# Peptides against a protein of PDB entry 3PUK: the designs that were tried, part 166

Target 1, 227 residues: chain A of PDB entry 3PUK
Amino acid sequence: ERGLKSVVWRKIKTAVFDDCRKEGEWKIMLLDEFTTKLLSSCCKMTDLLEEGITVIENIYKNREPVRQMKALYFISPTPKSVDCFLRDFGSKSEKKYKAAYIYFTDFCPDSLFNKIKASCSKSIRRCKEINISFIPQESQVYTLDVPDAFYYCYSPDPSNASRKEVVMEAMAEQIVTVCATLDENPGVRYKSKPLDNASKLAQLVEKKLEDYYKIDEKGLIKGKTQS

## One batch from the design tools (peptide; made by RFdiffusion4, then SolubleMPNN)

Design b2_p21_3_s4 (from b2_p21_3, 11 letters changed)
Fold by OpenDDE base, seed 1:
Structure b2_p21_3_s4 (fold): chain B 227 residues (1-227), chain A 21 residues (1-21)
Amino acid sequence: as target 1 above (227 residues)
Amino acid sequence: MEEEAKKSLEKLEKKSKEFYS
């Protein structure tokens, strides 16, 4: 039985590294806060070397240009990360790297995508979404990256009700990406709490799973798994 | 190049651990 970490790594290897790999070519990899945690959770230093990564850099920090090398951006689709990318390629004279491969961990909003396309399209060799928005911890345990989720989910303030729904939606989407990564359609189980948060989240996950598998690339309806 | 990659990864791992602590 393969642990979640190995499955996540396999997906990253296939969707990111194999997609942009060229024989004998080394790349600089740019990471943000989330992808730093993600890679740290599911791979070793030797694994990245084997995939042709020579240097790992934080996208938020000032970096020296390495204009002869291509850059692999493995980042979240946030304005902050995108802005940092744009600084690297925004002007011809200030290009940090030879070219860019961009892999987003989740759906990139059209506004951000269009901004990238308008300013840096000539420098980009790939721009893909790979749908990995969670951190594997144990074989069957993962953590979600939803800012302030606890605060809004347990807030008694009625003014936070709308934000709570947004947070739960985001959590449900991330859970579905886990299922997609594992190629599973599990029955949703939850522990009852004083609040209906678990029930609401379960319903959202079930709905999204149904939608995902009904319209998958193969057009196949997958049955529920017992995982 | 390998040594630089190793150092970079070690730094990232340390930062990741600090985030969870």
Scores: peptide ipSAE 0.000, ipTM 0.343, DockQ to the pose 0.023
Fold by OpenDDE base, seed 5:
Order: sequence, then structure tokens, then C-alpha cells
Structure b2_p21_3_s4 (fold): chain B 227 residues (1-227), chain A 21 residues (1-21)
Amino acid sequence: as target 1 above (227 residues)
Amino acid sequence: MEEEAKKSLEKLEKKSKEFYS
């Protein structure tokens, strides 16, 4: 048992691999930078083979077509990753694989989603969002994936204040996904010195946790768990 | 834990965008 790693792997297995699995079928899996790290953190290549993945390819690389095989895209909902996908399926001449299954690690903006739908819907057998936007390190340790988080959080330039808020929101959302994955409503602890970033982030997390549990279908609000 | 986590995640995933072809 590897704690959070096992939970994350099980989630990926059920949400991604089981969702598109067909008996006897092998797929090529396309990963981006984040999902490469994510899978590396919670599984082995042998695990992926057991899930019907023959090879893993980097979505950012110029890859040779394998037109007889379906592709499983497990990627972040970013313009970069989406653009790479679109290059694989955006035109008949550029179609690299037989078909695509797309699983986004987080909420995909409507603009990107619609762009995909409009350009290559016929090639897509499945497009789904999952909610795994963190990398498990240890049983209770995880890494957030928020671009430029460090830069904006620690920037003394007031012109970056707006972007800092966006980054903080993204970080808070990822933390909440961890809590949801573990079915916890933790009491948030933080060190506020020397900067107030941790305090602000904590407040955002608490707010989002409250919202999450308030809107649960059971109408239950979990008390804060000891974390 | 796994079952509880699954239920929690399912709640989040109900908001997911999906389409088939």
C-alpha cells in the first residue's frame, strides 16, 4: 500500500483505463509533461501494459503515425497539449492514429473543448474530464502543478497581483481535488511568515472545501478532519 | 476509504464535459 499513490492509481485505472478498455485491444498512450510525471509517480510500465498500453509517447514530439492503433490521450487541458492533439487529428492527412480517447486531468475550458469538438469530433471515441491535477509523492505528500506559481506568488511586483490571484485559485482547486480524492475535509495548517501567501491559499482552500461539501448530494457537511 | 473516495470523486465528475463519437 502506497497511500495516496495507490488511491490515485486506482482512480486513473477506473476513470481512464477501464473507461476505454476493450478486450484484446492495445493502445498507444500519449502523455504530456504533467501526466508523465503523474503516472511515473503512481505506476510502473508493467502496470500500463496490463491496462492495454503498448507504448507511451510524448504528445509534444513529432511522432510517426501508427494508423492501425487507437490512441489514448491522457493530458492536461492546456492549449499546448490540445494543439498537439489537434495536429494528430485535426485533418485527414494528419491523422496519426485510428481513433482517440481523450482524458483531461482537470476541467477543460469551453474554448478548448469546443475547439476539439469542432475540428476532429469524428476521430474521438471518448472525451472526458477527470479530476486529478496533482502528483502524489508520499502517502500524504503531493505536488501541485500550477505553472509559474512560484514566480507569481513571490513576485513583489504589484502588476502581478492579478495573476497571483489566478495562480492561488488554481492551487486551491488542486488541493481540494486531493481532499476529495481522500474524502477528507481537513483543518488547514499553514505558515504565514514571511509572506501571507500561505494564509491566502489556506483561506481559498477552506472556502472551496466548504462549497464542495455544501453541495454534496447527501446534504452532509463533514467536520474538519485531523490532517 | 476507497469507496468513499470514489463517491466523492463521482460528485466532482458529474460536472465533467463528455462527448462520444
Scores: peptide ipSAE 0.038, ipTM 0.446, DockQ to the pose 0.073
Fold by OpenDDE base, seed 3:
Structure b2_p21_3_s4 (fold): chain B 227 residues (1-227), chain A 21 residues (1-21)
Amino acid sequence: as target 1 above (227 residues)
Amino acid sequence: MEEEAKKSLEKLEKKSKEFYS
């Protein structure tokens, strides 16, 4: 049983594929490094074909124009991925595809978001943020996508303390997203070896979970579950 | 539980930005 992988796939199907679905229409899908890994972890090529994807392309590579087809960009909100998109649609004469649907895997900074709107808005049918920034490994295991997490979490340099805090905050946010996806408010468990990073992360997760599950849509307090 | 999970996730996504053309 796929467990978390199935949950992630269903989320992607709902948030991305169902959102841009058009009867009889095939799309080219553009992926970056993270989304390639993400999709590889939770679906097969046959699944993507069923969702109307004819071919997958790497956004970082040079690609031949297919001007009669629309493109689905499922990418991380990074300057590199955004710049690649902008090169695809930045000029009228150099547009590689008919139009674009863009789905970011996480929060897109306003600077990047506005840059896209200013440059290519007429070519974009959809531009959305979704919250899937982890890769499922098995039913209860996932990998977080937080840049430079290892470096900052284990850096002995106190000058990196602020960045370490940002990294841990991002990790905690992703964990909460997983919990929401699974509809769970778990008690947090951790192993501390040898530093207190795990304890700090656990505290952040607990705080965020408490905030998230304080009041449901009906104004009811949700209790903790086990996970 | 899938439907409930979806609703919970949507709550987290309320702050997400989007635009259409």
Scores: peptide ipSAE 0.145, ipTM 0.580, DockQ to the pose 0.074
Fold by OpenDDE base, seed 2:
Structure b2_p21_3_s4 (fold): chain B 227 residues (1-227), chain A 21 residues (1-21)
Amino acid sequence: as target 1 above (227 residues)
Amino acid sequence: MEEEAKKSLEKLEKKSKEFYS
């Protein structure tokens, strides 16, 4: 029986560690709040050592330069995390590491992506988006990590309506990535609450699933599975 | 199932941006 944690770990191993692996090379890995929780949920430190990670650093903390080592940034595509990265490489004379590999856990806004590219592309060996924006809990349980999701979704303030839509879009994307990870096209089920949040989210998920599973890699229509 | 899941994720990742130097 394969749990969600194992699936997530295998994805990280393939999409991140295997992608940037260099023989005999050790890297410093920089994590933010989300990726710290993510890795803690699906691997051990020994697993990371096996993948060529010598030490883990918190991207938000002040760190001493280790200019002879490359850094692996496994971070969320947030302004906070990106700003921390830019501080590490933004200075011509004060680069903290030899080079950087950057893997974002979700889609990075074009503006932010372009900012990174314009600022320090010469220091970046790889910058890639991967779709792992959830934290596995139990075998059938996961947690979404969308900043301020609760606040905006449940805010009675109409001024938050636009942000609520953005949050729901992000949540829907994350749910779709979970489904893709599990190779499932579920029928969405939800319980109605006083607010229409669940219904709106369900509609977004269904739409995205439909688009994603319309045609598989072989050009075949993939049917829905039970969930 | 695992291979299919991987392929599905790869398909989804085609929407992603990347660069390297």
Scores: peptide ipSAE 0.131, ipTM 0.583, DockQ to the pose 0.102; fails the geometry check

Design b2_p21_4_s1 (from b2_p21_4, 6 letters changed)
Fold by OpenDDE base, seed 2:
Structure b2_p21_4_s1 (fold): chain B 227 residues (1-227), chain A 21 residues (1-21)
Amino acid sequence: as target 1 above (227 residues)
Amino acid sequence: MYKSKVYPRRVEILFDKIDLT
């Protein structure tokens, strides 16, 4: 299947499951709200079993310790998710799991990373950013999970201007992850009327795409993909 | 709260303890 869902799944399989796989080892996987939606959109439970996941747990919920098993955290780089992780490993005497593999769906801010490093570094085997910050809905349709994006983008209240900028930046970054996942560097098209939101977002996306493909993982320059 | 960064940042971070098991 050549749809966006299959591409996303393949990326997750390669970047997450293959990266931490050990023969004969089962892991508990911890998901947050976004990654729950993400995985639900592109895989089945049977797929996760094949990747060595025995149990899926919600990171936000209270969970019983399983100290003999390692945990795979596939989570968003948010304070909420990170705090939940830290609670699992913050106490030397009360670690919930044997060790942790952490895969962030997007760029983890240095502040959050430093917080993790300072408190739980010895419990972590891997910490990696995989840059998949969108949810595939259909073969050619995806959604962005940015809280209150609609409100801030379309609010007439001037007090929301700062939040609007933050939201626009977040959306632009997520769109870049879509392009990266598809290995595309598209030209951005938008309608400028009636609001300038689309124009602003387009400019942000274009800039981020340029920066991304100037120094990609392979050190290659990828030209614009013609539509 | 949210800090925008320029792509790419593909960092694999290894911590002190090596998983030998």
Scores: peptide ipSAE 0.023, ipTM 0.442, DockQ to the pose 0.071; fails the geometry check
Fold by OpenDDE base, seed 1:
Structure b2_p21_4_s1 (fold): chain B 227 residues (1-227), chain A 21 residues (1-21)
Amino acid sequence: as target 1 above (227 residues)
Amino acid sequence: MYKSKVYPRRVEILFDKIDLT
């Protein structure tokens, strides 16, 4: 099947499931709010079964220990999700699973990363960051699922200016993950009027794309994808 | 060729462990 959903699924299959696959082994998969939406958008439960996932659990809910099974955490790099993981493995008495594979949907801040490393490193078999922070809706459409983005971007209240910047940064990062998933470095086009929000977001995206596609050791740069 | 983000590799180096079980 052609389309953004298929591309996203293939990337997840390669980066997550193939990476932690062990023949004959079943895993419990832990999801947060975002990754639940993400997987629901691009695969079926039958697909996950084929990848060795027996059950899916919500990381935020109370769960019974299954100490003989390994857990696959596919989660956002947020304090909330990380704290839930730490509760699962932070102490010997609270260890809910045999071991953990952690896959973050985006860059994990050093503060959170170090917190995990300091407390739970012995329980972790793998920890990786993948660049998928968007939800595919159809063949050529995606959503960012940034909470309150509309409110802050279009708020007339000057007190929301700082929050608007944070939201735009988050949106820009997510757009870059779309480009990365598609293996593209596009030129960015925007409508300037009536507000400058689109222009500001475009500049952020362009900057982050430049940071993502840097010059390699040979001095080669991935050029802009022609429209 | 191009250089991609390095943070995924950063995390891999720190936490990739041999699964002996």
Scores: peptide ipSAE 0.019, ipTM 0.427, DockQ to the pose 0.043; fails the geometry check
Fold by OpenDDE base, seed 3:
Order: structure tokens, then C-alpha cells, then sequence
Structure b2_p21_4_s1 (fold): chain B 227 residues (1-227), chain A 21 residues (1-21)
């Protein structure tokens, strides 16, 4: 399969599962709301079993300890998800799992990262950022998980202007992760009339693409993909 | 009217319609 779903799955397999794989070892995987949707869109439970995942748990729920097993956290870099992780390892109480592998779906702010380091660094075997902040729907279709995007983008109230900008930036960042997943640095086209939303978003995407591809994961400069 | 730049052969980001719903 050459569709977007398969590309996303291959990236997750390489960036997450292959990275923490140990022969004969099974892990418990912890997911949040976004990563649950993400994995559901691009893989099956049988695929996860093949990658050494025995059980999937919701990070937001209270869970029974499984102290002999390591845990794989595939989560968004949000205060809510991080706080739930810290409850598992950051307390003076007994840890829920043997150790943790953490993979964030996007850039983790230093504030959150430092909070993790300060409380439970010794329990963490891996802590990495990957760039997948979208949900594949079809071979060439994806969705962005940006709450209230419609409301703020089309709000006639000037008081929402600042929030509109935040939403637009979030959307642009997620679009860039699509490009990164596809290993592309594309040109952007947009229709500027009658509204300027498409133009604004396009400009943000272009800017963020430029920033992202200044230096790739290997420290190499990637030029703009040309026709 | 569309504004365009250089596009890769396989991937284009086209904002003809933004569906935010």
C-alpha cells in the first residue's frame, strides 16, 4: 500500500517501535486521545502485537501496576498527558511499570521536558520527539486535530483575532508534519479570494517549512522539492 | 485566482477550500 496511512505507519514503526525494540520483550503501550485516533487510523491491533505490544492502556485512566513490564508512552506533548505520566513514575509511591520509553508526537516544550527530568529521569530509557501531528484518512487525505478551528477562523468578532492566529499556527505546524512524514518540501498554492484565510495559512506553512528544512534530523540541509 | 510557486511532482498543498469542520 502506498497511501498516506501506510506511510504514517511505517514512520511510527521506524521511529517508535524499532527504536525501543528488545528481543523477547513485551511492553505495555500508553496512549492519549490523539495517539489513540492516530494509531486507529493507520494500524490494527495485530500490527501492534507484532511490534511487541501486549496491552494498550489509556494514559488518562487509573491503571493497575504491572511492575515487571516496561511501558511505551506514545503521547502528545501536553500538560495533561505529561501529568498522567508523572503520576505513574514521578510519585514517591511505587512505580506502575518497570521503566518508560516516551515518544512525543511533536516538539515537547522545555518546561514540560524539565518537569519530567526533575521527577523521574532515572525511570526513562528513551525520550524522543517525532513529528506526526495529523490523522490520515485516505491515501491523500488527512485531518488536523485543532479544537475550535472553525469557530476562530470564521469568527467575525475582532476579540478572537489572537486566538485565530494561534489556531492558524497550530494548523500550519501539523501540515508541516505531513510534509515531513512524506519527506517533501512542497510549494504551496492557495486561493486568495474571497477570504484571506487560505492566504494566511499558506504563508504560515511556507514559513514553517523553511524553518523546518533548514536542518533535517541528520543535520543536513534539504532544498525545496522542485517539479 | 491562485498563487503558485514551484511544486514537487508528487505533492502539492492546495488551499482551494479550507474545510475546518
Amino acid sequence: as target 1 above (227 residues)
Amino acid sequence: MYKSKVYPRRVEILFDKIDLT
Scores: peptide ipSAE 0.006, ipTM 0.338, DockQ to the pose 0.024; fails the geometry check
Fold by OpenDDE base, seed 4:
Structure b2_p21_4_s1 (fold): chain B 227 residues (1-227), chain A 21 residues (1-21)
Amino acid sequence: as target 1 above (227 residues)
Amino acid sequence: MYKSKVYPRRVEILFDKIDLT
């Protein structure tokens, strides 16, 4: 199967499940909003069971402790998701699970990473960035999870210029994860007229692709952290 | 008119066809 969904699943299987697999061990998997959509797009619950996941929990919700089981956090590197994780392990009294394996869907900012490290490093067995920040829809189609993208990209209001830049950056980052998932370094083509949106996005993608593969060649410093 | 830049292991991305909705 060469479809994007299968490629994404294969990457997740290799980067996440194979990485933390222990024979006979079951884990609780914690998902956020994005990763819920992501997994729903490329696998079934039966697939997750085969990978040693017994139950799936929403990281944003209050959950009962299962202190005898390890938890697999497959989450986006956002303050919200990280804060929820930290609540699970930030104190001895609030430790929800035996230990944590953390897999971020994209690059985790140093600020968030350091916050995690400072708070609950002893509880973390793995912390990796797997760089999948898109949702496969079809074999050849994916979607980006960028709120208000349309509004800011096409807003005629100059006051939205800064937000437009933020949205463009986010989209570019996610597009790079598509390329990374496919193990491709694409040629970028865009129409320069009448609007500059395509040109701007293309430039951002080009820059980020160059940076990504440059980093990849040198190896990831914090992409694989163990404690 | 299109502008393009080529990279190794090329997959062409056409940005004028991106649906932002």
Scores: peptide ipSAE 0.012, ipTM 0.330, DockQ to the pose 0.024

Design b2_p21_4_s2 (from b2_p21_4, 6 letters changed)
Fold by OpenDDE base, seed 3:
Structure b2_p21_4_s2 (fold): chain B 227 residues (1-227), chain A 21 residues (1-21)
Amino acid sequence: as target 1 above (227 residues)
Amino acid sequence: MYKSKVYPRKVEILFDKIDLT
C-alpha cells in the first residue's frame, strides 16, 4: 500500500527487528538523526511496539541507565553515533543497558568497527550492516541525506573539488541502497551538460551497482534491470 | 505486516535533474 515505504519497513523488520526479537522481551531503541527520519517515514509507534520496542531514545542525548533492558541501536556508521554508543558501553562498570544490538544503516568503516570491538565487544549481541541509507518520502519518492551536498556540488571554489568527490560518492552509495532495497539493478541516464554533476554521479552509481551485484544478498549476479 | 508492492515498471535512475536542496 505504501510502496517504497512498505518495502523499506519490510526490510527493516526483517533485517533488524526479526533478527533480534525475543519472545516477551522489550528493548529500548536508540536512534540518531538519520534513523529517526527514516523510521518516521515508514512506520508508526504502534508498529515499533509490535516489534518489541518500548521506548525510543535519541542517542545524542544524555540518558538515564536502564540496566535491566537490552538496547537496540539503529544508527548511522558515523563517528558521532559510534562515540555515543561507546559512552553507553565503554565502561564495564557503568553500562547504561544490559546489552546492545547494533544495526548500521550502511557499511561501517573498519576503524569504527575496530574501535567498538576493542572497547565493548562483550556487551554486543549483534552488529550488522543493513544497507538503507535513504528516506522514503512517498510511495515512489525518496530523498538522500548528505551533509553539505548542495554546497560542495555547486561551489565555484576549486578548493572544494576533493570534497565534492566525497559528497558524490556518498550520494552514489545511498542511491545504490535504494536499488538494493528494491532488488533492482537499473539502467542509468544522465544529462551531460551544462554541469557534469549528473554525469559524475551516474558513473559512480554505475560502478557501485556493478560492485554490489557481483555478489548480491543472495549470492547471485544480477544483470541490468530493463525498465 | 505490510505487503510488498509490485511495481508496474522496473526502476530506472534518471539524472536529468538532481535536487540537492
Scores: peptide ipSAE 0.019, ipTM 0.324, DockQ to the pose 0.023
Fold by OpenDDE base, seed 2:
Structure b2_p21_4_s2 (fold): chain B 227 residues (1-227), chain A 21 residues (1-21)
Amino acid sequence: as target 1 above (227 residues)
Amino acid sequence: MYKSKVYPRKVEILFDKIDLT
């Protein structure tokens, strides 16, 4: 299949599973809300089994320790998900798993990264960002999983202005991950009326695309895609 | 009305088609 789902799965397979694969080793995979939706959209449990995943667990739920197995954390770079991870490895005597591989779906802020490094660096075998922060729905359709996006974008309440900016930034970042996944540096069009939401988002996306494609994931400079 | 770059790109993002719900 040439659809977006297939592209996303292939990228996850390469960036996550192939990266941490060891012969004969099975891992427990920890997912958060976003990555649960993401994987559900582009793969089946049988696919994950083939990639060496024996069990999938929700990072937010209480889990029994499996100290003999390594854990693969495929999570969003949020305080909530990071805090849950840290609880799994915060105490030497109470580590839930043997070791951790961490793959973030997007850029992890230095504050969160430093928090991880300070607390449990010895337990971490890998920590990488893979830049997939969208959910493929159809071959040409994706969704942005940003909480309360609709509310803040279209709220007439001026008190929501700061939240609107945060949401717009998050959406722009996610859109850039779509472009990165497709290996495209597109032009941007937007409807100028009646609201300025599209204009604001367009500006953010353009800026972030410029920043991203200074050096791509492979260390190459990519110019804007021309028609 | 749509605004765009002066020089068209191969791929364009149309923000009015983004589902924010």
Scores: peptide ipSAE 0.016, ipTM 0.336, DockQ to the pose 0.025
Fold by OpenDDE base, seed 4:
Structure b2_p21_4_s2 (fold): chain B 227 residues (1-227), chain A 21 residues (1-21)
Amino acid sequence: as target 1 above (227 residues)
Amino acid sequence: MYKSKVYPRKVEILFDKIDLT
C-alpha cells in the first residue's frame, strides 16, 4: 500500500526499529502524547511486537523500573518529554531501564540536547532525530499538532502577531516533515484571500523545503539543521 | 483563486484545507 500511513510506518521502521534492533533483544518503548497518536495511526501492537517491543509505556506516567531491559524512547523534542526521560536516568541508583535509545520526532534544540548530554549521556546508546512531526489520518490526509494554531492564526488581536509567527513556523516545519517522509518536493498552492495566513504559511513552507533539499544535497539532513 | 509554485516530484498542498484542529 502506498498510502501515507504505510509510508510513515515504513519510515519509522527503518529509522527507529531497524536502527536499534538487536537480535533476540526486547525493548520497552516509551511514548509521549504525540508519538502515541502517531503510532496508533500507522501501526498495530502486533507490528510493534514484531519489531521487538514487549510493552509500551507512557513517558509521562509513573512507571515501575525494569532495569534489565533497554528502553526505546520515541518522543517529541519537548521539555516535558525530555524531563521525563531525564527522570528515568538522572540518578545512577534509580535508573528505570538498562539503557536508552532515543528517537526524536523532530530537531532537538541544543538546549534540550545539552541537558540530556550533561546528565544521562552514559545511559544513551543512540540519539537520533527522524523528522516525523505529523499524524497520518488517511492515505492522503495528515494533521499537525500545533497547540492553539487556529486561535493565533485567526486572532484579530495584534498582540498575538508574534505568537502567530511562531505557530506558522511550527506548522511549516511539520509540513516539511510530511514532504520529507513522502520524499516529495511539492508544489505549494494557497488561497490569497481573504486572509494572508495561507500565503504566509506557503512562503514559509517553500523556504523550508528549499532549505531542506539543498541541505540534503550536501549530505546533510533536516534533523541536524535548524531551519 | 490559488497561487502555486511547482517543484520536482510535485505533491499539491492546499492550505485552505489544512486542519488546524
Scores: peptide ipSAE 0.006, ipTM 0.335, DockQ to the pose 0.026
Fold by OpenDDE base, seed 1:
Structure b2_p21_4_s2 (fold): chain B 227 residues (1-227), chain A 21 residues (1-21)
Amino acid sequence: as target 1 above (227 residues)
Amino acid sequence: MYKSKVYPRKVEILFDKIDLT
């Protein structure tokens, strides 16, 4: 299948499951709200079983220790998710799993990273950022799942202007992760009316795409994908 | 405060190389 869901699944399979796979080893996978939606959109439980996941747990819920098993944390780089992780490994008595593999869906701020490193480095086998911050809905459709995006983007209240900018930046970054996942550098099209929100978002996306591909690992500048 | 990301960021961090499994 050439659809977005398949592309996302293949990326997750390569970046996460293949990276931490050990033959004959089962892992517990910990998900947050976003990654639960993400995986639900692009795979089935049977697919995860094939990748060596025996059970999926919500990172925010109270969980019984399974100290003989390693845990795969596929989570967003948020204080909430990180704090839950740290509770799992913060003390010897509270260590819920044998070890951890951490895969962040996006850029992990240095503050959070340093907090993790300082608290439980010995328990962590891997920590990676995989840059998938969107949910594929259909072969050519995705969602960003940005809370209150509609409210802040269309709020007439001037006090929301700063928050609007933050939301638009976040949305633009998520859109760039879609493009990166698809290995595309598209031209951005937008509707100019009735508000300038689409124009502003387009400019942010274009700028971030340019930055992304200018500093590519290969030192190559990827031209615009032909439409 | 939200800060813009720097792309591309593909970071692999190995905290502990010891795997006794």
Scores: peptide ipSAE 0.018, ipTM 0.389, DockQ to the pose 0.071; fails the geometry check

